# Peptides against a protein of PDB entry 8OXM: the designs that were tried, part 98

Target 1, 371 residues: chain A of PDB entry 8OXM
Amino acid sequence: FKAEFRLAGGVNLPKIIDCVGSDGKERRQLVKGRDDLRQDAVMQQVFQMCNTLLQRNTETRKRKLTICTYKVVPLSQRSGVLEWCTGTVPIGEFLVNNEDGAHKRYRPNDFSAFQCQKKMMEVQKKSFEEKYEVFMDVCQNFQPVFRYFCMEKFLDPAIWFEKRLAYTRSVATSSIVGYILGLGDRHVQNILINEQSAELVHIDLGVAFEQGKILPTPETVPFRLTRDIVDGMGITGVEGVFRRCCEKTMEVMRNSQETLLTIVEVLLYDPLFDWTMNPLKALYLQQRPEDETELHPTLNADDQECKRNLSDIDQSFNKVAERVLMRLQEKLKGVEEGTVLSVGGQVNLLIQQAIDPKNLSRLFPGWKAWV

## One batch from the design tools (peptide; made by RFdiffusion4, then SolubleMPNN)

Design b2_p14_3_s4 (from b2_p14_3, 10 letters changed)
Fold by OpenDDE base, seed 2:
Structure b2_p14_3_s4 (fold): chain B 371 residues (1-371), chain A 14 residues (1-14)
Amino acid sequence: as target 1 above (371 residues)
Amino acid sequence: SELDKEMELAKAAL
């Protein structure tokens, strides 16, 4: 380990440390404190399995459809080491960094990222109609700029194009795999982009199996397909390559139903994998500046667990696990809202849900749905 | 592949 560390942004102040391996290679590592990295480790294994399925299929293999994975070494329930993807940046850091963000550089007359966040926080407790109106005003005055990522990083036109395709394929693969697994909390700091490959790296995988839907502000989108995410695809947007890559990924997932169900079943019943949403985690993910004052110091996590009869906990857990498996089976059958859809129909529904400004306006302001 | 055709079409559009 090098003696120097950098702080990564975020509430947990993760430490980026450079490690020299026994092979003499420098590897950047993210040391997360206070997070259960077992969730990230388990989800990385699931992503590796999904990648194996995608590599077995000729159509997805030809398209090089893969979800980017990283090594996770959990050290304890509250600490671990992530092998940091050297040459990755959070999309939020590129887009909405305070002084040098792409929005400020390319759209200096638009609202600042802070102004957008403030406007959406002011309406957080308001009606869906008021949220929608303010979200539309924010979107009008905060135009997408993520196209400039590939333009800044890849000066050769042929390389630029290949990287824009790699980005689009990575968004498609991660969106569909993430949807199947019910991956939530896809805010702009939890999605990294590789500066060399233009592929996305999803981090902080603690909200899975649609547990984002039971947050105090429920998640209303299947994945992040916001205006900047779409802008990075270029002029075709969600049409063409993105849609086809989603369809081919969904086809492989649906054709792998038994394997995916078996894997997820093992994980849901793994006593080392706490995937359930708890009130403290929910509060942490959706902390309001106002709610810091109402944290009664007396909610030791230990005191609330001790008061539920073990039988009621187990019954509630099993019923949640069963519902997760049932919903996963529905997704893998193409059952959406009680209707069986084709792969194209299901992918179309998911795209429409993800880009719907009504759904986006309802998200927690910390998710930054306008980015 | 269809992707190779898209890459070729797009290389031809650059």
Scores: peptide ipSAE 0.011, ipTM 0.382, DockQ to the pose 0.013; fails the geometry check
Fold by OpenDDE base, seed 4:
Structure b2_p14_3_s4 (fold): chain B 371 residues (1-371), chain A 14 residues (1-14)
Amino acid sequence: as target 1 above (371 residues)
Amino acid sequence: SELDKEMELAKAAL
């Protein structure tokens, strides 16, 4: 390890360290503190399994459908080493980084990211109708700009076109795999884009198996397919390449139901894999700006009351795991809202749910559904 | 451009 470290941005201030391997090669590593990287590590393994399924199918292999993975080495329950995704940028940093963000550069007269967030926070406790109206006003005055990512990074037209296609395929694969695994919506800082491949890298996989639906502000979309995510696909948006790649990914997932069920069952019952949503994690994921001041971890909450009978906790856990498996089986059968859908019908429903401004307007404002 | 639309449609047909 080199003695020098850089701070990466963000609340957890992860340390970028340079490591010299036994091969004499320098490798950048991200040391994340205070976070349990075990969930990330497990989800990366699941993604590798999904990638193996996608590579076995001729149609998905020809399309190079893959979910990007990164190396995670959990060191403890609160520390680990991530492969630093060199040559990646958070989509949120590209889009809404203060004055240098693409929205400010390309749309200087639109609402600022701060104005959008403020407007949506003001209505956070309001009706769904009021949320929808304000979300539509925000969207009208905050137009998508993510098309400019590929235009800035890839100056050659043929390369630009191939990279936009790679991006679209990456969004499709990650959306469908993410839906099957119940990853839900993804904060804009937790989606990295590779500046060379235009592929997405999903990080901080702390919400899985639809646990986003039990947050204080429940998730209302199957995956992140916001206006900027769509704008990055180019003029066809969700039609053509994206839709077909979703369908081909879903075909592979549905045809692999037994394998996926078996894998997820093993993971759900793994005592080392805490996938369940807890109140502290829920508060952390949906922190209000007003609440940032008082979360001094007073470690002194008396240990006394958590002797809930081990039997009742275990029965509750088993019932949650069974419900997750049942819902996964439904997804893999194409059962949506009690109706069996074709692959095309299921993918269409998921796309419509993900782009519906009524669903987007109901998301937690901190996750910036207008971006 | 119109060409970009046509190329997208063409690749959407492949």
Scores: peptide ipSAE 0.005, ipTM 0.368, DockQ to the pose 0.015
Fold by OpenDDE base, seed 5:
Order: sequence, then structure tokens, then C-alpha cells
Structure b2_p14_3_s4 (fold): chain B 371 residues (1-371), chain A 14 residues (1-14)
Amino acid sequence: as target 1 above (371 residues)
Amino acid sequence: SELDKEMELAKAAL
């Protein structure tokens, strides 16, 4: 271990520690403090299983459809070592860094990231109509720039084109796998991009099994397919490569229904895997910058109302787990809103839901739906 | 291959 550490950005102030392995290789490790990395570790195992299913299918294997995984070593309930995704940057850091972000560099006359955030925070408690109008004004004055990521990193036109395809395939695979698993909290700091491969790495996997829908501001999109995410695909946008890669990923997931259900069932009933949304976690995920002062951790969990009979808590948990399994089964059958859809119909519905400005305008402002 | 058709479609859209 080197004596020097760097702070990674974010609320938990994770420490980046450079470690020399016994092989003489320097490896960056992220030491997250205060987070239960067991959720990330379990979800990485599920992603590895999904990758195994995708590699067995000839169509998805030829397209190299994979969800990027990272090594998670949970050390305790509140500490773990992540293999820091070396050569990755949060998409939010590239796009909306206050000093040198791509929006400021390429669109200096657009609204600042701060102005966009402020406008959306001002309407957070307003009607859906007022949120939609302000979101459309923000979007008009904050134009996408993520196409420039590949243009800056890959100067050779042939390499640039291949990397843009790798990005598009990575977005498609992670979007469909993430939707099937009900992965939430896909804000711009929880999605990294690899500067060498142009593939996405999803981090902070603590909101799964559609638990984002029970947040104080419910999640209204199946995955992140915002204007900058689409701009990174280039001129074809969501059509062609992205749509076909989504369809082929969805086909493999639907054809693997029994395997996926069995594994998720084992995980949902694992007493070591706390996937349920608790009120404190919900408050933390949607905390306002202004509310940092008053949440002294002195809410001892000793509030006597938790003497709901252990039987009623267990029955409530079992009913939530059953609902999660039923909803997963519906997704894997192509059941959406009580109708059975083809793979193409289901993927089309999910794309339309993810790009709908009405759904995007309803998200928590911290999710930055205009980016 | 289907990949070559995807590349040609993506080139034709450039």
C-alpha cells in the first residue's frame, strides 16, 4: 500500500489507495467507507451470470454484448475494497464538471449545470405540468455534447467508429440487464465510462428490484437513456445498433427465465443480502444539500415502534419478495401493463419510456435527467 | 456478417 490516498468524489468520500501487488503491478483500490458493499458484490455476481448467458448465445457473443463488472471485496458491513475502475471517469465528471466539463467547453452560451439544477430544484414540489415546462426550457438551453467523448479520446476515425459502437452496445446491454434486475439510482456519478474501451461501468448497485419506484420521488424510467447518453451513440441515436443490441439482450434474458428466477429467488431470501429500501436509505439517496446539517445519526434504531411482531415484519418481507419475483417473471415473459409483448415490442416500449420528457421531468433533480 | 451490415448501416448514417 502506498501512504498516499486520493479522495474520489461523492457523498461517502471514498479513498483511492494505490496498492502494489505481489506481482509488482500497481492497482488502484477504492476503499468505500460507510457503505455496505455486499449489495455491489451480489449484483456483480448476477452480472457475471448474465454475461455467461450472453456468451452462450451465438448472436450476443458475436456482438460482444457484456455488462462491465468490477471486483468487490466486502471487508465489513461498512467497508470494502473495490477494484477502482482504472482508466474510467464518471460520465457526470466529463459532462458537467464545474471547471472543464464538456457542456461548458462546447456549449459556453448554454445554461450552466448549476442553473439547470437550480431551475429543476425550484419546481421539485410543483405540478407535473410545471416540472415538464421547466424541464423542456432546461433541455432547450442545455444541448447534448457526449458525442465529443469519443472524438476527444479516439483521434483515428476507424478506432473512433469502433469505440462508438462499443459504447452503444455497452449502453444497450446494461440498460436491458439493469431493467430486468430493476436497477435504480442511475445518476451521472453512478455510471463510469472507460476511457480506453468506451464501455460503461455501473457502480453503486444498492437500488435494485425496482426499489427506486418506492423512493419519495419515484423513478419513472426503466434505465438512463438521456439526451447525452443518446448523443454518445452518434447520428443513429437509439435506432439500428442500440435497438438490435437491446432486442438480442432481451431475447437471451427471456430465454433464460428459469435460471434468472431461481438465482434471484435465492438472493431475495438470503438474510445477508439487504435489498429492501429502508426510510433512512431513501432519505439519504434523495437528500438535499441543505439537509446535511440536521441528520445527526442519533436516531438510535431503538424507536419502540419496531416491535411490530417479528411475524408481521417477516410476512411483509415475504410479500415484497413475492411481488419482486412476480414482476421479474412478468418482465421475462414480456408482460408490460397487463399485455404480452414481443421482444421488439417490449424493447420499443422501454426505449419510449426512457426517452419520454414527461417521465424524465418527474425524476428527482439529483438524478440530472437533462444530462 | 450481421456486424458488417450494422457497420455499413452506421456508415451510411454518417
Scores: peptide ipSAE 0.012, ipTM 0.402, DockQ to the pose 0.014
Fold by OpenDDE base, seed 3:
Structure b2_p14_3_s4 (fold): chain B 371 residues (1-371), chain A 14 residues (1-14)
Amino acid sequence: as target 1 above (371 residues)
Amino acid sequence: SELDKEMELAKAAL
């Protein structure tokens, strides 16, 4: 290990360390504290299995449809080493960094990221109608700029076009795989972009199997397809390449139903894989800046009071696991709202749900749905 | 810190 470290930023201030392997190669590693990296490790294995299915199909293989994976070595229930994705940046860091974010550089007369956050926080307890009106005002005064990522990084027009295509394919693959697995908490700090490949890397995989729908502010979108995510695809937006890559990914997932159900069933009943949403995790994910003052984590809440009857907990867990498996089976059959859809119909519904400003306006303000 | 213990565990596991 080198004696020098860097901070990756964010609330937990993870340390980036450089290590030299026995092969003489330098590798960057992220040391995260206090996070259960077992969830990330398990979800990376599921993504590798999805990638294997996508590589076996000729149409998805020709399109190079993959979800980016990283190595996770869990050391304990609350510690581990991530292979840091060298040459990646959080999309939020590029877009909405307070000092030199792309929105400030390209749109200096638009609302600041702070003004947008403040406006959406002020209406957080208001009606859906008031949230929608303020969200539309924010969106009008905060125009997308993510097209400039590829333009800044790739000066050659042919390379630029290839990288924009790689980005669009990565968004499509991760959106559909993420929807099938019910991946939540897709805020702008949990999605990295590779500065060389333009592919997305999804991190912090602790909200899965639609557990984002049981948050105090429920998730209302199947995946992140916000205005900046769409702007990165260029002039065609969600049409053409993105839609076709979503359809081909969904076709492979639906045709792999038995394999995906068997894998997820094993994971749901793994006693080492705590995928269930608990109240403390829900509070942490949707904590308000104003609420930081009163929740001194009395981490000394003795494990004693959660001796609620093991039988009632087990029955409740089994019912949640069964519901997750049933909903996964419905998705893989194309059952949406009690109707069986074609692959094209299902993908169209998911795109419409993800871009609907009524759904986006209802999200927790920390998710930054205007970005 | 707790993070320094985790770093020492990470150094010992690699």
Scores: peptide ipSAE 0.000, ipTM 0.355, DockQ to the pose 0.036

Design b2_p14_4_s1 (from b2_p14_4, 7 letters changed)
Fold by OpenDDE base, seed 2:
Structure b2_p14_4_s1 (fold): chain B 371 residues (1-371), chain A 14 residues (1-14)
Amino acid sequence: as target 1 above (371 residues)
Amino acid sequence: SIKEWLERLRKELE
C-alpha cells in the first residue's frame, strides 16, 4: 500500500488509495467511510452465483451474459475497502457532469441538467398528474445522448458495434438479475460504465429485496431503463438484443428457482446482513439539498430510543423476510399482479414498467429519471 | 502486512 491517499468527491469523502499487488501491478482502491459495505459484499457474492448459473446455461454462456462484479472488503459497519473499478466512469458523470457532460456537449440548446432537476424538485410534493406533465416537458427538452459514449470511446466501426452489443447484454443481464434480487437506488452515480468493455458495473447495493418500495418516495420501476440507457443500445432500443438477453437471463433465473430461494433465504436470516430499510437510511437516500440545513442536529439523538423490544423487532423482521421470499418465489414463477406470465410476457411487462413515463415521473428527483 | 494495514485503516475510519 502507498502511504498517500486522495479524496474522492462526495459527502462521505471516500479515500482513494493505491495498492501494489503481488504481481507488481498498482491497483486503486476506494475506501468508503460512513457506509455499510456488508450489503455490497453479500450482493457481490449473489452476483457471482448468478454468473455461475448463467455460465452453466449454453444460451446465456454463448451470449456472454454476466453481471460485472468487484471486490469488497468490509472493515466495520460503517467502513470498508472497494476494489476501485479502474477504467470505469459513473454514467451520470459522462452524461450530466457540469459543462463537460454529453448532454451539454451534444444538446447545448436543451435544458441543463440543473434546470431539469429544479423543475422536477418543484413538483416533488405535487400530484402524479403534475409530476407527469413536468416530466414530459423535461423529456422533450432533454433528449438522450448516451449513444455518443460508444461513438467517442470506440472509433473503429467493428469494435463500436461489438461494444454496443456488450453494453446491451450488460444492461439486460443486470436489469433482470437486479429485478430478481429487488435491487433499488439505481441512480446515475450508482451505475458505472467500463470505458474499455462498455459493460456496466452496479455499485452501492444497499437497497435490495425491493426495499426501495418503502422509501418516502417509493421506487416505481423494476430497474433503470431510462432514455439514455436505451439510447446507448442504438437504433433498436429495447427490441432485439436487449429483449432476447433479458428473456434468456430470466429463463435461467426461473429454472434456478430452488437454488436462488435457498441462497436468498440464507442471506435474509444472516444476522450480519442488515438488508432492511431503516428511517435514517431512507432519509439519507432521499435528502433534499434544502433539508441538509435543518437535519444536522437531530441525527445524534435517536441512537437511544430505538431500544424497542427485541421480540417485536424479531417478529417484524421475520414477517418482512417471509414476504421477501414469497415475492421472490412469485417472480421466479413468473407471477406478476396475481397472473402467471411466460418468460416473454414477464420480460415484456418489466420493460413496459421500466420505460413508462408515468412510473419514471413518480421517482425521487435525485434518481434523475429523465437521464 | 495487509492485515495490519486493514486494522489501522479500520481504526482511522471508526
Scores: peptide ipSAE 0.000, ipTM 0.342, DockQ to the pose 0.010
Fold by OpenDDE base, seed 3:
Structure b2_p14_4_s1 (fold): chain B 371 residues (1-371), chain A 14 residues (1-14)
Amino acid sequence: as target 1 above (371 residues)
Amino acid sequence: SIKEWLERLRKELE
């Protein structure tokens, strides 16, 4: 270990440490405190298995379809070591940094990111119709700019074109794999982009198996396919490369049904893998400014009353695990809303759900669906 | 362990 450490940006001030391995290679590591990295570690293993399935298939291998992974070593319930994703930036940092964000640089006359967030927070408790109207006004006055990421980073036109394809493939692979696993909380800070490869790295994998649907503001989209995510694909948008890569990824997932079900079944019944949503986690993920006042950390609320009968908790857990497995089996069969769809039909439905401004307008304002 | 099982499954999938 080197004696010096750097602080990474963010609320939890994670420490970047430089380590020399037994192989003589220097590796950057991120030491996180206060985060349970066990979920991230488990989901990274599932992503590695999905990548193995994608490498075995000739059509996905030719397209280099992979979900980017990072090494996670959980040390405790509240500490672990992550491989630092060197040369990555949160898409939110590039797009909506208050001073230097791409929206402010390329669209200086549009609404600020703060104005957009304020408008959507003002209607948070309103009807779906009022949310939709305000979301459409925000979208009209906040135009996408993520095309400029590849244009800024890749000045050579041939390299630029290859990197835009790598980006589009990465979005497609991560969107379909994320949908199959029910990955939620895909806000703009939980998605990193690699500045060299243009591939996405998904972080903070704590909302999985569709547990985002049971949040106080339920998730209404299968994955993040917002206007900036689409703008990064260039003129073709969701058509052509993106759609074909989604279809080929979904084909591999559906053809690997037995393997994926067996893996997820073992994980759902792992007593060390707490994948279930709890009220405190839900409150943390969707904290409102109004809710900040009463959460004095009365750490001393007596452990006594939540002795709900161990039998009723276990029966409730088993019923949730069974429902997750049933829904995973439906997805892998192409069953959507009680109808069996082809791979192309299922992928089309998921794309339409993800880009629908009615679904996007219903999301929690902290998800920033206008970005 | 689940880790050993996942490592075996990974090797069978290699």
Scores: peptide ipSAE 0.012, ipTM 0.445, DockQ to the pose 0.013
Fold by OpenDDE base, seed 1:
Structure b2_p14_4_s1 (fold): chain B 371 residues (1-371), chain A 14 residues (1-14)
Amino acid sequence: as target 1 above (371 residues)
Amino acid sequence: SIKEWLERLRKELE
């Protein structure tokens, strides 16, 4: 280990450390000291299984459909080591960095990221109609720029096109697998893009199995497919390559139903894997400026009522796990809103849900659905 | 041309 560390940004102040491996190679690692990395580690294993399924199928293998994975070594319930995704940048940093973000560089006359966030926070407690109107105003005055990522990084037109396709395939694969696993909407800081491959790396997998639907502001999209995410695909947007890659990924997932159900069942009942949403985690994920003042540690709530019968907690957990498995089975059968859809019909519904401004306007403003 | 190469690559990825 080198004696020096760098702070990565964020509330938990993760430490970037440089380590020399037994092979004499320097490797950068991220040390988290406040987060449970077990969920990230488990989800990486699930992604590896999904990748194995995608590699076995000829159509998905030819398209090189894969979810980028990273190594996670949990050290404790609140600490672990991540392989630092070297040569990656958060999409949010590229897009909405206050100093040199792509929106500021390419659209200097648009609303600032702060103005957009402020406008959407002002309507957070308002009607869905008011949220939609303000979201549309924000969207009109904050135009997508993510197309410029590949244009900045890949100056050769042939390489640029290949990398734009790699990006589009990565979004498609991660969107469909993310939907199956119930990852929901992803904060723009939790989606990294590789500056060499243009592939996405999803980090901080703390919301899975549709637990985003039980947040104080429930998720309304199956995955993140915001305007900038779509803009990165280029002129065809969600049509053509993205749609076909989603369909081929969904086909493999549906054809692997038994395997996926078995894997997820084992994980849901693993006593070491806490995937359930708790109030503290929910508050952390959707912190409002008003909620910082009331976090006085009223830790003095009497220890007496926490003896809710272990049996009732276990029964409630089992019922939630069963519901998650049932919903996973429905997804893998193509059951949406009580109707059995074809792969193309299901993928179309998911795309329409993910890009619908009405759904996007209802998301938590902190997750920046306009980006 | 780059355009023809892009069209070929598009067809190979279909």
Scores: peptide ipSAE 0.000, ipTM 0.260, DockQ to the pose 0.035
Fold by OpenDDE base, seed 4:
Structure b2_p14_4_s1 (fold): chain B 371 residues (1-371), chain A 14 residues (1-14)
Amino acid sequence: as target 1 above (371 residues)
Amino acid sequence: SIKEWLERLRKELE
C-alpha cells in the first residue's frame, strides 16, 4: 500500500488507495468505511453469471451484451475494498455538477438542477396529478443533454458512432438484467460511465429484488430510462438498437429461467446475505433535507403512515423470499400484470413503463427522475 | 459460503 490516499467525493468519504500487487502492478482501490459491501459483492457475482449466460448465446455474444462488473472484497458489515473504476465518471457528475455540468454548459437558459429539485420537493407530498404537472414543467425547462457525452469524448465520427452503440447496448443489458434482479431505478451518482468504452457501471447495489417498491416513496419504473439516459442513445432513442438489445437480453434471461431461479433462491435464503429493506436503510436512501433537523430520536407517534406500508411487512422472511421468487418466475415467464407476454411485448411494456412521465413524476425527487 | 457456491456454479457454467 502507498502511504498516500485520496478522498473520493460522496457522503461516506471513500478512500482511494494505490496498492502494489505481488506482480509489481499498481492497482487503485476504493476503501469504503461505512457501507455494507456484501450486497454489492453478491450482485457482482450474479452479474458475472448473467454475463456467462449472455456469452453462451450467439446473438447476445455477437452484440457484445454484457453488464460491467467490478471487483468487490467485503471486509466487514461496514467496510470493504472495491476496484476503483478508473476512467469512469458518475453520469450525475457529468450532467448536473453545479460548476460545469453538461446541463449548465449546453442549456444555460434552462432551470438549474437546484431549481428542478426544489420544484419537485415542493410537490413531494402532493397528489399524483400535481406531481405530474410540475414534472412536465420541469422537463420542459430542463432539456436532455447526455448526447454531448459521446460527442465530447469521441471526436472521430466512426468512433463516436461505435461508442454510442456501445452505450446503447450497455443501457439495454443493464436495464433488462436490472429488471430481472429487481434493481429498480438507480440514483444518477450510482451509474458510472466509462470514458473510453461508453459502457455503464452500476455501483452501490443496496436495492435489489424489487425492495425499491417498499421504500417510503415506492419505485414506479422497472429501471432508469430517464430522458438523459435516452438522449445518450442519440436520434433513435429507445427504438432500433436499444429495443433489439433489450429483447435479445430478455430472451436469454427467459431461456435461463431454471438457472436464474436456482441462483436467486440460494441468495434469498443465505442468512449471511441481508437483501431485505430495513427502515434505517429506507430513511438513508430517501432522506429528506427536512429530516436532518428532526433526527432527535423522539419516538413521536406520527410514524403511522410509514408504518402502514411497513406493517404489511409483518410477513415472515420466508413469505417475502417466496414472493420474490414467485415474481422472478413471473418475469422470466413474461407474466406482467397477470398477462403472459411475448419477449417483444414484455420489453415494450417495460420500456413504456420506464419512460412514462406519470411513473417518473412519482419517483423520489432525490433521485432526480428529470435527469 | 454463497461466494464459494457462486464461484463453483460459475465454473460449472464455464
Scores: peptide ipSAE 0.012, ipTM 0.436, DockQ to the pose 0.013

